# Ledger of designs, part 298: peptides against a protein of PDB entry 7RZF

Target 1, 358 residues: chain A of PDB entry 7RZF
Amino acid sequence: PFQEEHLKQLYKIVPIKDIRNLYVTFPIPDLQKYYKSNPGHYLGHLIGHEGPGSLLSELKSKGWVNTLVGGQKEGARGFMFFIINVDLTEEGLLHVEDIILHMFQYIQKLRAEGPQEWVFQECKDLNAVAFRFKDKERPRGYTSKIAGILHYYPLEEVLTAEYLLEEFRPDLIEMVLDKLRPENVRVAIVSKSFEGKTDRTEEWYGTQYKQEAIPDEVIKKWQNADLNGKFKLPTKNEFIPTNFEILPLEKEATPYPALIKDTAMSKLWFKQDDKFFLPKACLNFEFFSPFAYVDPLHCNMAYLYLELLKDSLNEYAYAAELAGLSYDLQNTIYGMYLSVKGYNDKQPILLKKIIEKM
Target 2, 358 residues: chain A of PDB entry 7RZF as posed
Amino acid sequence: PFQEEHLKQLYKIVPIKDIRNLYVTFPIPDLQKYYKSNPGHYLGHLIGHEGPGSLLSELKSKGWVNTLVGGQKEGARGFMFFIINVDLTEEGLLHVEDIILHMFQYIQKLRAEGPQEWVFQELKDLNAVAFRFKDKERPRGYTSKIAGILHYYPLEEVLTAEYLLEEFRPDLIEMVLDKLRPENVRVAIVSKSFEGKTDRTEEWYGTQYKQEAIPDEVIKKWQNADLNGKFKLPTKNEFIPTNFEILPLEKEATPYPALIKDTAMSKLWFKQDDKFFLPKANLNFEFFSPFAYVDPLHSNMAYLYLELLKDSLNEYAYAAELAGLSYDLQNTIYGMYLSVKGYNDKQPILLKKIIEKM

## One batch from the design tools (peptide; made by RFdiffusion4, then SolubleMPNN)

Design b2_p27_3_s4 (from b2_p27_3, 12 letters changed)
Fold by OpenDDE base, seed 1:
Structure b2_p27_3_s4 (fold): chain B 358 residues (1-358), chain A 27 residues (1-27)
Amino acid sequence: as target 1 above (358 residues)
Amino acid sequence: MTPFEEVLKKKESKIETDEATLHVIFS
């Protein structure tokens, strides 16, 4: 366990690769025994959220961060870390203190709102879907994994323990959230810009780094993080599948797509799944326009239209991805291609949103 | 790996993590 002397430290690390990363880490208790409630997952889901009003959305809007990950990681000797990791832009590297301030503002927002049972329920539902429809792992790898986790879980739960949430524990969420404080922080900045500015070498890997105490004034600034009105809890994820019914194979099902509609304005091909029997579908749309590729102007207009359409759909992209839905939009020489893939239950909702933005 | 850890890993795959860097952070 880290002692008090190891807290409020800043590490400036020289990477081998040309990367710019920020790690904001908090020592937390071992949460393994709380696997049925998984409070670290709850917090990681919210802190790592990418929707409107999220931490990432604000940091992206400032041009400081490209990607954000939040979650728990195993430590040594019966403790864990909670980590917020971000990919920094060149500008973000200059604003690390303000990035961390925004992290604490978001954490303060989570404290102010308190634990939300509906968020836990969404995490539970998402994990249940992932468990039910998980891909077949390689038997040897899977057996070795199961053998390893038998030390942590009862035999009857070993297959489900990593996936199935059972208990909403707001007390444990608050307990972990109480550890996410500036007085408990360890900050690491990873950048080649620290080359020649380090004074320590890590013994095992030879990594060049500098360790500094974070100034008390900076800690106080983070401790006084106010409620930033830009931060909001996510909205309910409308894309989470609830119906997993598999339709019976039609008697006339062909091994190839059949033309089921032919009109002057549309052709529709259909192929029922006869192999996987999953509650998933692939919807593919090709839109034809005689103007799409007439000249360079029309081509550029079609490109710009598609980029604007993609941008207008960004608010749904993350929620859809979490729910196992994806979409793709591409320009073609004939017009536009749209693909919607994933669980079939909520595909009509996503498709409707796409069409409403078109 | 929890489904969340899988989502995290998919996100972490976007953030190149050096094992050597992790060792400094978690030592």
Scores: peptide ipSAE 0.217, ipTM 0.800, DockQ to the pose 0.611
Fold by OpenDDE base, seed 3:
Structure b2_p27_3_s4 (fold): chain B 358 residues (1-358), chain A 27 residues (1-27)
Amino acid sequence: as target 1 above (358 residues)
Amino acid sequence: MTPFEEVLKKKESKIETDEATLHVIFS
């Protein structure tokens, strides 16, 4: 177990690969017994959120971070870690202290708002959907997994324990959130920029690193993290499916797509699912423009347009992905391709968001 | 994996890591 001497430490690590990562880690109690409420997941969901007012959105707006992961990780016996991991930009590598300040500002926002039952319910609903429509695993792998988790869960719950949230426990959320403090932090910065600036070598892999105490002034700066008005709780995920009705197979259902609409400006092909019988659909749109690839300038403009469109949709893409929806946008020699895949219930909402940004 | 573990793993897969680095962080 990490003792007090292992807290408030900064590790500067030289990677083998050319990567720039920041790990902000907190030792937390073992949460395995709280699987019915999963408070670590609740916090990971919020801290790792990618929507407007999220930690990632602010850090991306600063140009410091490309991606962010928040969640619990297994530790040794009797403890876990809560981890906030970010991919750093070159600029972000220069602003690590301020990045961590923003992390503590977001954590302080979570303390100020308190545990939200609706967020728990959203997590519960997302997990229930994923459990209900879980893909069939390979029997051998699944059996081995189940055998492993039988040590942690009652036999009656072993199939559901990882997915089905049952209890909203604000007390446990607050307990974990109380461990996410500067006095309990371990920081690791991973960058090749530390090459030749290290004083230790790890015994197993020969990894070069430097360990130093985080200055008390920096800890105090993080302890005094004020409420940043840019941070907001996420809005409710509008993409969570609630209707799972499977329409009966039509008598005239063809094994191939049938043309169901033909107009001067559009053709619509439809094929009903005759194999999987899932409340899922795949919507594919091919847009044709005579101007898309008329010359190199228009080709580059069409490329830039799609990159900007994708960027403008990132806030919805995350919420959609959590809800089992995805989209893809590609340039084609004739124009563009759009695909929307996943649960059919909320596909119209995602499609509308895409079209409104186009 | 839980859906959250899958999302987490998918996000973790976007952050390139090496086992050696992880060993230093979590040892």
Scores: peptide ipSAE 0.305, ipTM 0.860, DockQ to the pose 0.687
Fold by OpenDDE base, seed 5:
Structure b2_p27_3_s4 (fold): chain B 358 residues (1-358), chain A 27 residues (1-27)
Amino acid sequence: as target 1 above (358 residues)
Amino acid sequence: MTPFEEVLKKKESKIETDEATLHVIFS
């Protein structure tokens, strides 16, 4: 267990690869026994959210962070870590203190809003979908994994314990949030910019690092993190599938896409899935414009249009991805290509949102 | 790995975490 002397520490680490990462870590109690509620997953979902009003959205808007991950990690016996990991820009490397301040502002927002049962329900539903449609793993790897987790879960629950949330425990969410405080923080900054500025070498891997105490003034600044009005809880994820019905194979099902509609303005090909029998679809749209590639100006305008369209859809991209939906937009020599893939149930919702932005 | 650990791992797979770096942080 980390003693007080191991808290409020800053590690400057030299990576082998040219990466810039920030790890903000908190020692937390062992939550293994609470796998049915998984409060660390709840918090990781919110802290690691990428939608409007998220921590990542704000940090990206400042040009400080590219990606963000939040969640729990196993530690030694009897404790875990909660980790917020970000990929830093060059500018972000200069603003680490302010980045961490924003993390604590977001955590303070989570405290102020309190635990939300609807967020837990979304996590539960997403995990249930992931469990139900889990890809076949290689038997050897799967058996080894199951053998490893048999130490943690009852035999009857070993297959479901990692996926199926059963209990909303706001008390445990608050308990973990109470550990996410500046007085409990361990910060690691990973950058090649620390090369030649380190004074320690890690014994196992030879990693060069410097360890410093975080100044009390900085800790106090983070402790006084106010509510930032830019932070909001995510909206409900409209893309979570609820209908998984698989339609029976049509008697006249062709092995190739059949032309089912032919008009002056559109052709539609359809192929039913005859192999996988999943509640998934692939929608592919090719848009033809005689103006798309007439000259360099039109080419550039078509490119800029798609970039702007992609940017305008970013608010939905993460929620769609979480729900097992994806879309792709590409320029073609004839115009534009759109694909929508994933669970078929909510594809019309995503497609509508794309069309409304076009 | 929980689906979240898989999402974390998919997100973490985007963040090339060196095991050596992780050892310094979590030792």
Scores: peptide ipSAE 0.142, ipTM 0.721, DockQ to the pose 0.565
Fold by OpenDDE base, seed 2:
Structure b2_p27_3_s4 (fold): chain B 358 residues (1-358), chain A 27 residues (1-27)
Amino acid sequence: as target 1 above (358 residues)
Amino acid sequence: MTPFEEVLKKKESKIETDEATLHVIFS
């Protein structure tokens, strides 16, 4: 168990690769027995969210962070870690204290809002979709995995335990949130900028590092983290599929796309899935404009238009991705290409949002 | 490995972390 002497520590680590990472870690109780509620997953989902009002959105807006991951990791026997991991920019490396302050402001926002059953329900639904449509694993690897997890789960639940959430436990969410405090923090900064500034070598891998106590003034600054009005809980994810009905194959189904609509302004080809039988679709749109590539000015205008369109759609991109939807927008020599892929059920919602931004 | 650990591993795989660095942090 981590003693008080192991808390409030800063590690400066020299990587082999040219990377800049920040790890903000918290010792937490072993949550394995709570797999049916998975409070660490709930918190990881919110802290690691990429939508408007998220921690990542604010840190990206400041140019300090590129990516963010939040979640639980197994530790030694009897405890786990909750980890917030970020990829740092060069500027972000200079603002680590302020980045961590923003993390504590977001955590404080989560405490102020309290546990949300609707967020748990979204996590449950997403995991249920992931379980239902899980790809076939290689039998040997799958068997070895199952054999390993039999130590943690009842035999009857071993297939579902990792995926299926059953119980909303706000008490456990609050318990984990109570461990996410500055007095319980271990910080690691990974950067080549620490080369020649370290005083320790790790025994197993030879990793060079320096360990320092975090100053009490910095801990106190993080303890006094206020509510930042830029942080908001995510909105409900409208892209989560609920209908998984597979339509029967049409009697006249062709092995190739059939032209089902031909007009002066549009052609539509359709092919029903005759191979995979998944509740998924691929929508592909090619827009033709005689002006798109007529000269360098029009080409640049078409490019700029598409970049602005992509930027305007960023608010939906993460929620769509979580729900197993994706879109792609590309300039072509003839105009523009749009693709929408994933679960069929909510594709019309995403397509409508794209069209409304065009 | 929970789907969350898979998402974490997919996201963590975007954050290239060597085992050596992890050992220092979690030892």
Scores: peptide ipSAE 0.181, ipTM 0.781, DockQ to the pose 0.527

Design b2_p27_5_s1 (from b2_p27_5, 19 letters changed)
Fold by OpenDDE base, seed 4:
Structure b2_p27_5_s1 (fold): chain B 358 residues (1-358), chain A 27 residues (1-27)
Amino acid sequence: as target 1 above (358 residues)
Amino acid sequence: EERFRYGYVTTQEKNEKKFNEIYFPWL
């Protein structure tokens, strides 16, 4: 485990690739024994959330960050890490202190709100769906993975332990949150801008880096992180599927899409799944407009309309995707294409929201 | 100082990009 001298450190690292990354790392206790509650997953879900009022949404709004990932990482036996990783813009590279301040403001918001059982339940439900409908892995890789995780889980639970949540443990969530403090931080900035400014070389890969102590003034600024009123907990994810019923094949099921509706204004083709028997559907809509491609002005207006529509749907996009739903909106020479894919149960909800924004 | 080659386990299904063994020389 890291001692005090290993904390409050800044690493400036030269990458081989042209990448800009920030890693904000916290040493945490080994949470392996708590896999049934997985407090690190709960915190990773919230810190890594992409919806309105999320850490990422605010950092994106400032133009500092493109992507954010939060969660636990395995360490050696007896300790783990909680890591917040962001992809930095060029501007974000200049605002690393402020980015980290916002991280601590969000963490402070999580402390102020306290552990939410409904959020745990959503994580539980999402992971249960992931487990139930997990794709087939290559046998060799799968066997090797299972052999590795047998060191951590009972044999009876080895298949489920990484997915199935059983216990809401607010005490463990608070315990992990208590480790996410400025005094317990290790920061790594990965950028080519540090080339020629490093004084150390990593032994295994020859990675050039510089290690610096984070100034006490900076630590104090992060310790005094206030509640930023822009940060909010996510809303409930209404897209989480609950019905997984697979309907029997219709007696007249065709191997190809059948035309089931033909009107002056609409045609509808339907094909029942006869191969996979999954509680999933693919809804494809082609909207025809004689104005969509009549001239360059209308073409550009149709494009701008879809970009605005996509932007207006951003509030749902992440939540839908977490729930195994996706949508796509494209301009066509004939009008607009809409696709909604994933678990069929909540597709009508997503479709309704799309149509209400149109 | 056991420098750990551990993959970042993102709990979000989407980012099941097995972040390749990101070696973290600072960990």
Scores: peptide ipSAE 0.022, ipTM 0.605, DockQ to the pose 0.174; fails the geometry check
Fold by OpenDDE base, seed 5:
Structure b2_p27_5_s1 (fold): chain B 358 residues (1-358), chain A 27 residues (1-27)
Amino acid sequence: as target 1 above (358 residues)
Amino acid sequence: EERFRYGYVTTQEKNEKKFNEIYFPWL
């Protein structure tokens, strides 16, 4: 376990690749025995959320961060880490202290709201869907993975333990949240901007780095993180599928898409899945406009329209992605292409939201 | 064979994949 001397440390690291990353790491107890409740997954889901009022949404709005990942990582035996990792912009590299302050403000928001059973239920439902419809893995890789996890889980649970949540444990969520404090932080900044400014070399990979103590004044600023009114818990994810019924093959199922509707304004082709038998669909729409490609002005307007439409859909994109739905929007020489893919149950909801923004 | 990999990329799978690809000399 990290002792007090290993906490409140800043590492400046020179990468081989041209990347800018921040890692905010907290030592936490070994949570392996609590796999049925998985409090680290619950916290990773919220801290790593990309919806409105999320940590990432606020940090993106400031131009400091491109991506955020939050979650638990295995350590050595008997301890784990909780890590918040962000991809930094050039501007974000100058605002690392402020970025970490916002992380602690969001963590403080999670403390103030307390553990939410509905959030746990969404995580449970998402993981159950992921388990039920898990893609076939390469046998060698899968067998090796299963052999590895047999050391951690009962034989009867070895296939389900990584996926199936069973117990809502608010006490464990609060326990982990109590470890996510400035006094328990290890910070790493990864940037080529530290080249020639390091004093240590890592023995195994030759990674150049500098280690510094985080000033007590900075720790105190983070300890005094207030509630930022911009942070909100996510809304319920309306895209989580609940119906997985696979319709029987039609007697006249064609191997190719059949024209099922032909009108002056629309044609519709349909092909039933005769190969995969999954509760998934692919909806593809081509919208035709005589104005889409008539001149350079209209082309640029059609491009701008699509970019604005994509931006207006960002609030749904993440929640849909979590629920195994995706959409794609592209300009074509004839107009616009829309694709909606994933579990068929909630596709109408996503499609409706797209059309309402159009 | 474009397998429609509409896998739930859980935040956990994104995290595990990302964390397994990065060396952490500070951990």
Scores: peptide ipSAE 0.024, ipTM 0.627, DockQ to the pose 0.123
Fold by OpenDDE base, seed 2:
Structure b2_p27_5_s1 (fold): chain B 358 residues (1-358), chain A 27 residues (1-27)
Amino acid sequence: as target 1 above (358 residues)
Amino acid sequence: EERFRYGYVTTQEKNEKKFNEIYFPWL
C-alpha cells in the first residue's frame, strides 16, 4: 500500500509522441466487492461529465483542457486508483496548478451537494440499456473475458455484474470522495517540454521522468479550494429511453423506403426495420434552399450558421450521446442535412431541441 | 511489464465498464 512518502508526488514524464497529458491520481480502497453499487462509477460519471457547469466545461472555457476522463483503475491486490486525466493545451501546460485547483473545487462541490439518488438511478438506467442492447462480441474475446471475471463475480451474476447496478450506497460514495484530497494526490504531467530535464529512466520501456515532491504551499492551496459558483451538478438526462416497444412489422412492409407523403413542400420516405428489430430509428432530413450555394457569400453564411447551430446544441449533445442518441448537421450544395439516430423513444425530444435552436 | 498495466474504467467509454490497459510507469 502507498505510504505517506508516496503521496503528494509530481512526476514529469517525457512521451515518445507529441502529447500533453495530466494525470491526477488518488489511491482508493478496492471497490470490486461493491460492484452492485459501483461508487467509483458514480463519481466518474459526475467528474467526467461534459455538460454545462461540469469540470470539463470550465477548463475548456479557460482554454486549458481539450478532453477529460474520470474513473477508477485497478491497482495491485487490495487497492485501486481514482484517476482524473485531461488532455492539456499548450496554455494548460502552464496552468497545471490552477487546473488541479479547479478539480478540487469541483470535488468540494460534490461534497457540498452530497450523494444524489437520482444520479445513481440515471447511471443504473444507462447501464441497463447498455446491457440489454449490447452488441454481439467475438466469441474468443468474450469467453476469455468471462473466464477472467469469474474470479471476481458469482457464476449467476458474471454476465450482469459489470452493468447492472442494484444498490444506492451514499456511504460508499462519501468514502471514495473522502479519498479525493490533496494530501492523497499523485500527479503526472506528460509533455515533450521535459526532454533533457529528467533524472530517472523507467525499467521496462525506458521512459524518462523526473520525480519531485509537491510543495506544501501548493498542497495547502488545493486544501483551501473554495466553492466555485461556476460548478453545478448536471441536470436530469431527459434522453434516457424508457419505452423499448418494437412495433409489429406492417403487412405491406416494403424491402425499400416507400413514399408516404408527397407535397409541394415535403417528401417523406419510410422503411420499417425488417432486419434488426431494435427500438431504434434513423431520421434523415434534407433541407433545400436555392440560396444555400448561390454564391461564395451565401455558402460561407450557411457554413457559419451551421457552426453556430452546433455550438448552441453542445448543451444537449453529451446528454443525448450518453443516452444512445446522436445527431449530425452538414452543409450540402442544395442546403442542409440533419440526421438523428438512436433509440426512438426520445428522438422527438432531441429533434424538438434542434428545431428550436434553428 | 504487468506491474504497470492496469484496467482503467473511463467516462469516455460510454456506459460500458471497459477496462483499457493504460501503462503508468509512475504508479
Scores: peptide ipSAE 0.024, ipTM 0.598, DockQ to the pose 0.161; fails the geometry check
Fold by OpenDDE base, seed 3:
Structure b2_p27_5_s1 (fold): chain B 358 residues (1-358), chain A 27 residues (1-27)
Amino acid sequence: as target 1 above (358 residues)
Amino acid sequence: EERFRYGYVTTQEKNEKKFNEIYFPWL
């Protein structure tokens, strides 16, 4: 386990690839025995959220971060890590201290709001859906994975333990959240900008790095992180499927799409699933416009329109993705293509939101 | 089979996979 001397450290690391990453790492207790409540997943879900009022949303709005991931990682025996990882912009590389301040402001917001049972319930429901409709894995890889997991879980739970949440444990959420403090932080910045500025080489891979103590003034700045009014808990995810009914195959079901609507302005084809028998659908729309590709100006306007439309849909995209829904919007030489895929139960909600933004 | 493989990867599985692909020489 890390001692106090290993905390409040900054690592400047030279990557082989041209990447800019920040890793904010906290040593946490071993949570393996708490897999039924999985407090690290709860915190990872909130810290890693991409919706309005999220940490990522704010850091993106500043132009500092492209992507964010939060979650627990296994450590050595008897401890774990909680890691917040961000992909940095060039500008973000100059604002690392402020990025980390925003992380602590978000963490402080989570402390102020306290553990939310509804958030746990959403995580439970999402994981139950993921488990129930899990894709078939390659037998060799799956067997090897299960063999490894048998060291951590009872035999009767080995298939479910990574997915099925059973217990809301606000005490454990608070316990983990209490470890996410500036005094417990280990920071790694990965950038080629540190080339020729390092004094150490890692033994195994020859990675060049510099280790520095984080100044006490910086730690104190992070300790004094206030409530940032821009941070909000996510709204309830309206896209979580609740109906998994599979309609019986129609007696006259054709192996190809049947034309079910034909009008001057629209054609609709339908094919029932005769192979997979999943509560999922694919909705594909081709929109035709004689103006979409008439000249370079119209082509660029059509492109810009779709980029703006996608941007306007970002608020729903993440929540939909979490719930196993996706959409795709593409320009075509004839107009626009829209695809909506995933669990059929909430597809009408996502489709309606897309059409209302169009 | 690929057409309807909407691989639902949980946020946890995404995070675990990502973290397992990252070497952490400072840990």
Scores: peptide ipSAE 0.024, ipTM 0.615, DockQ to the pose 0.115; fails the geometry check

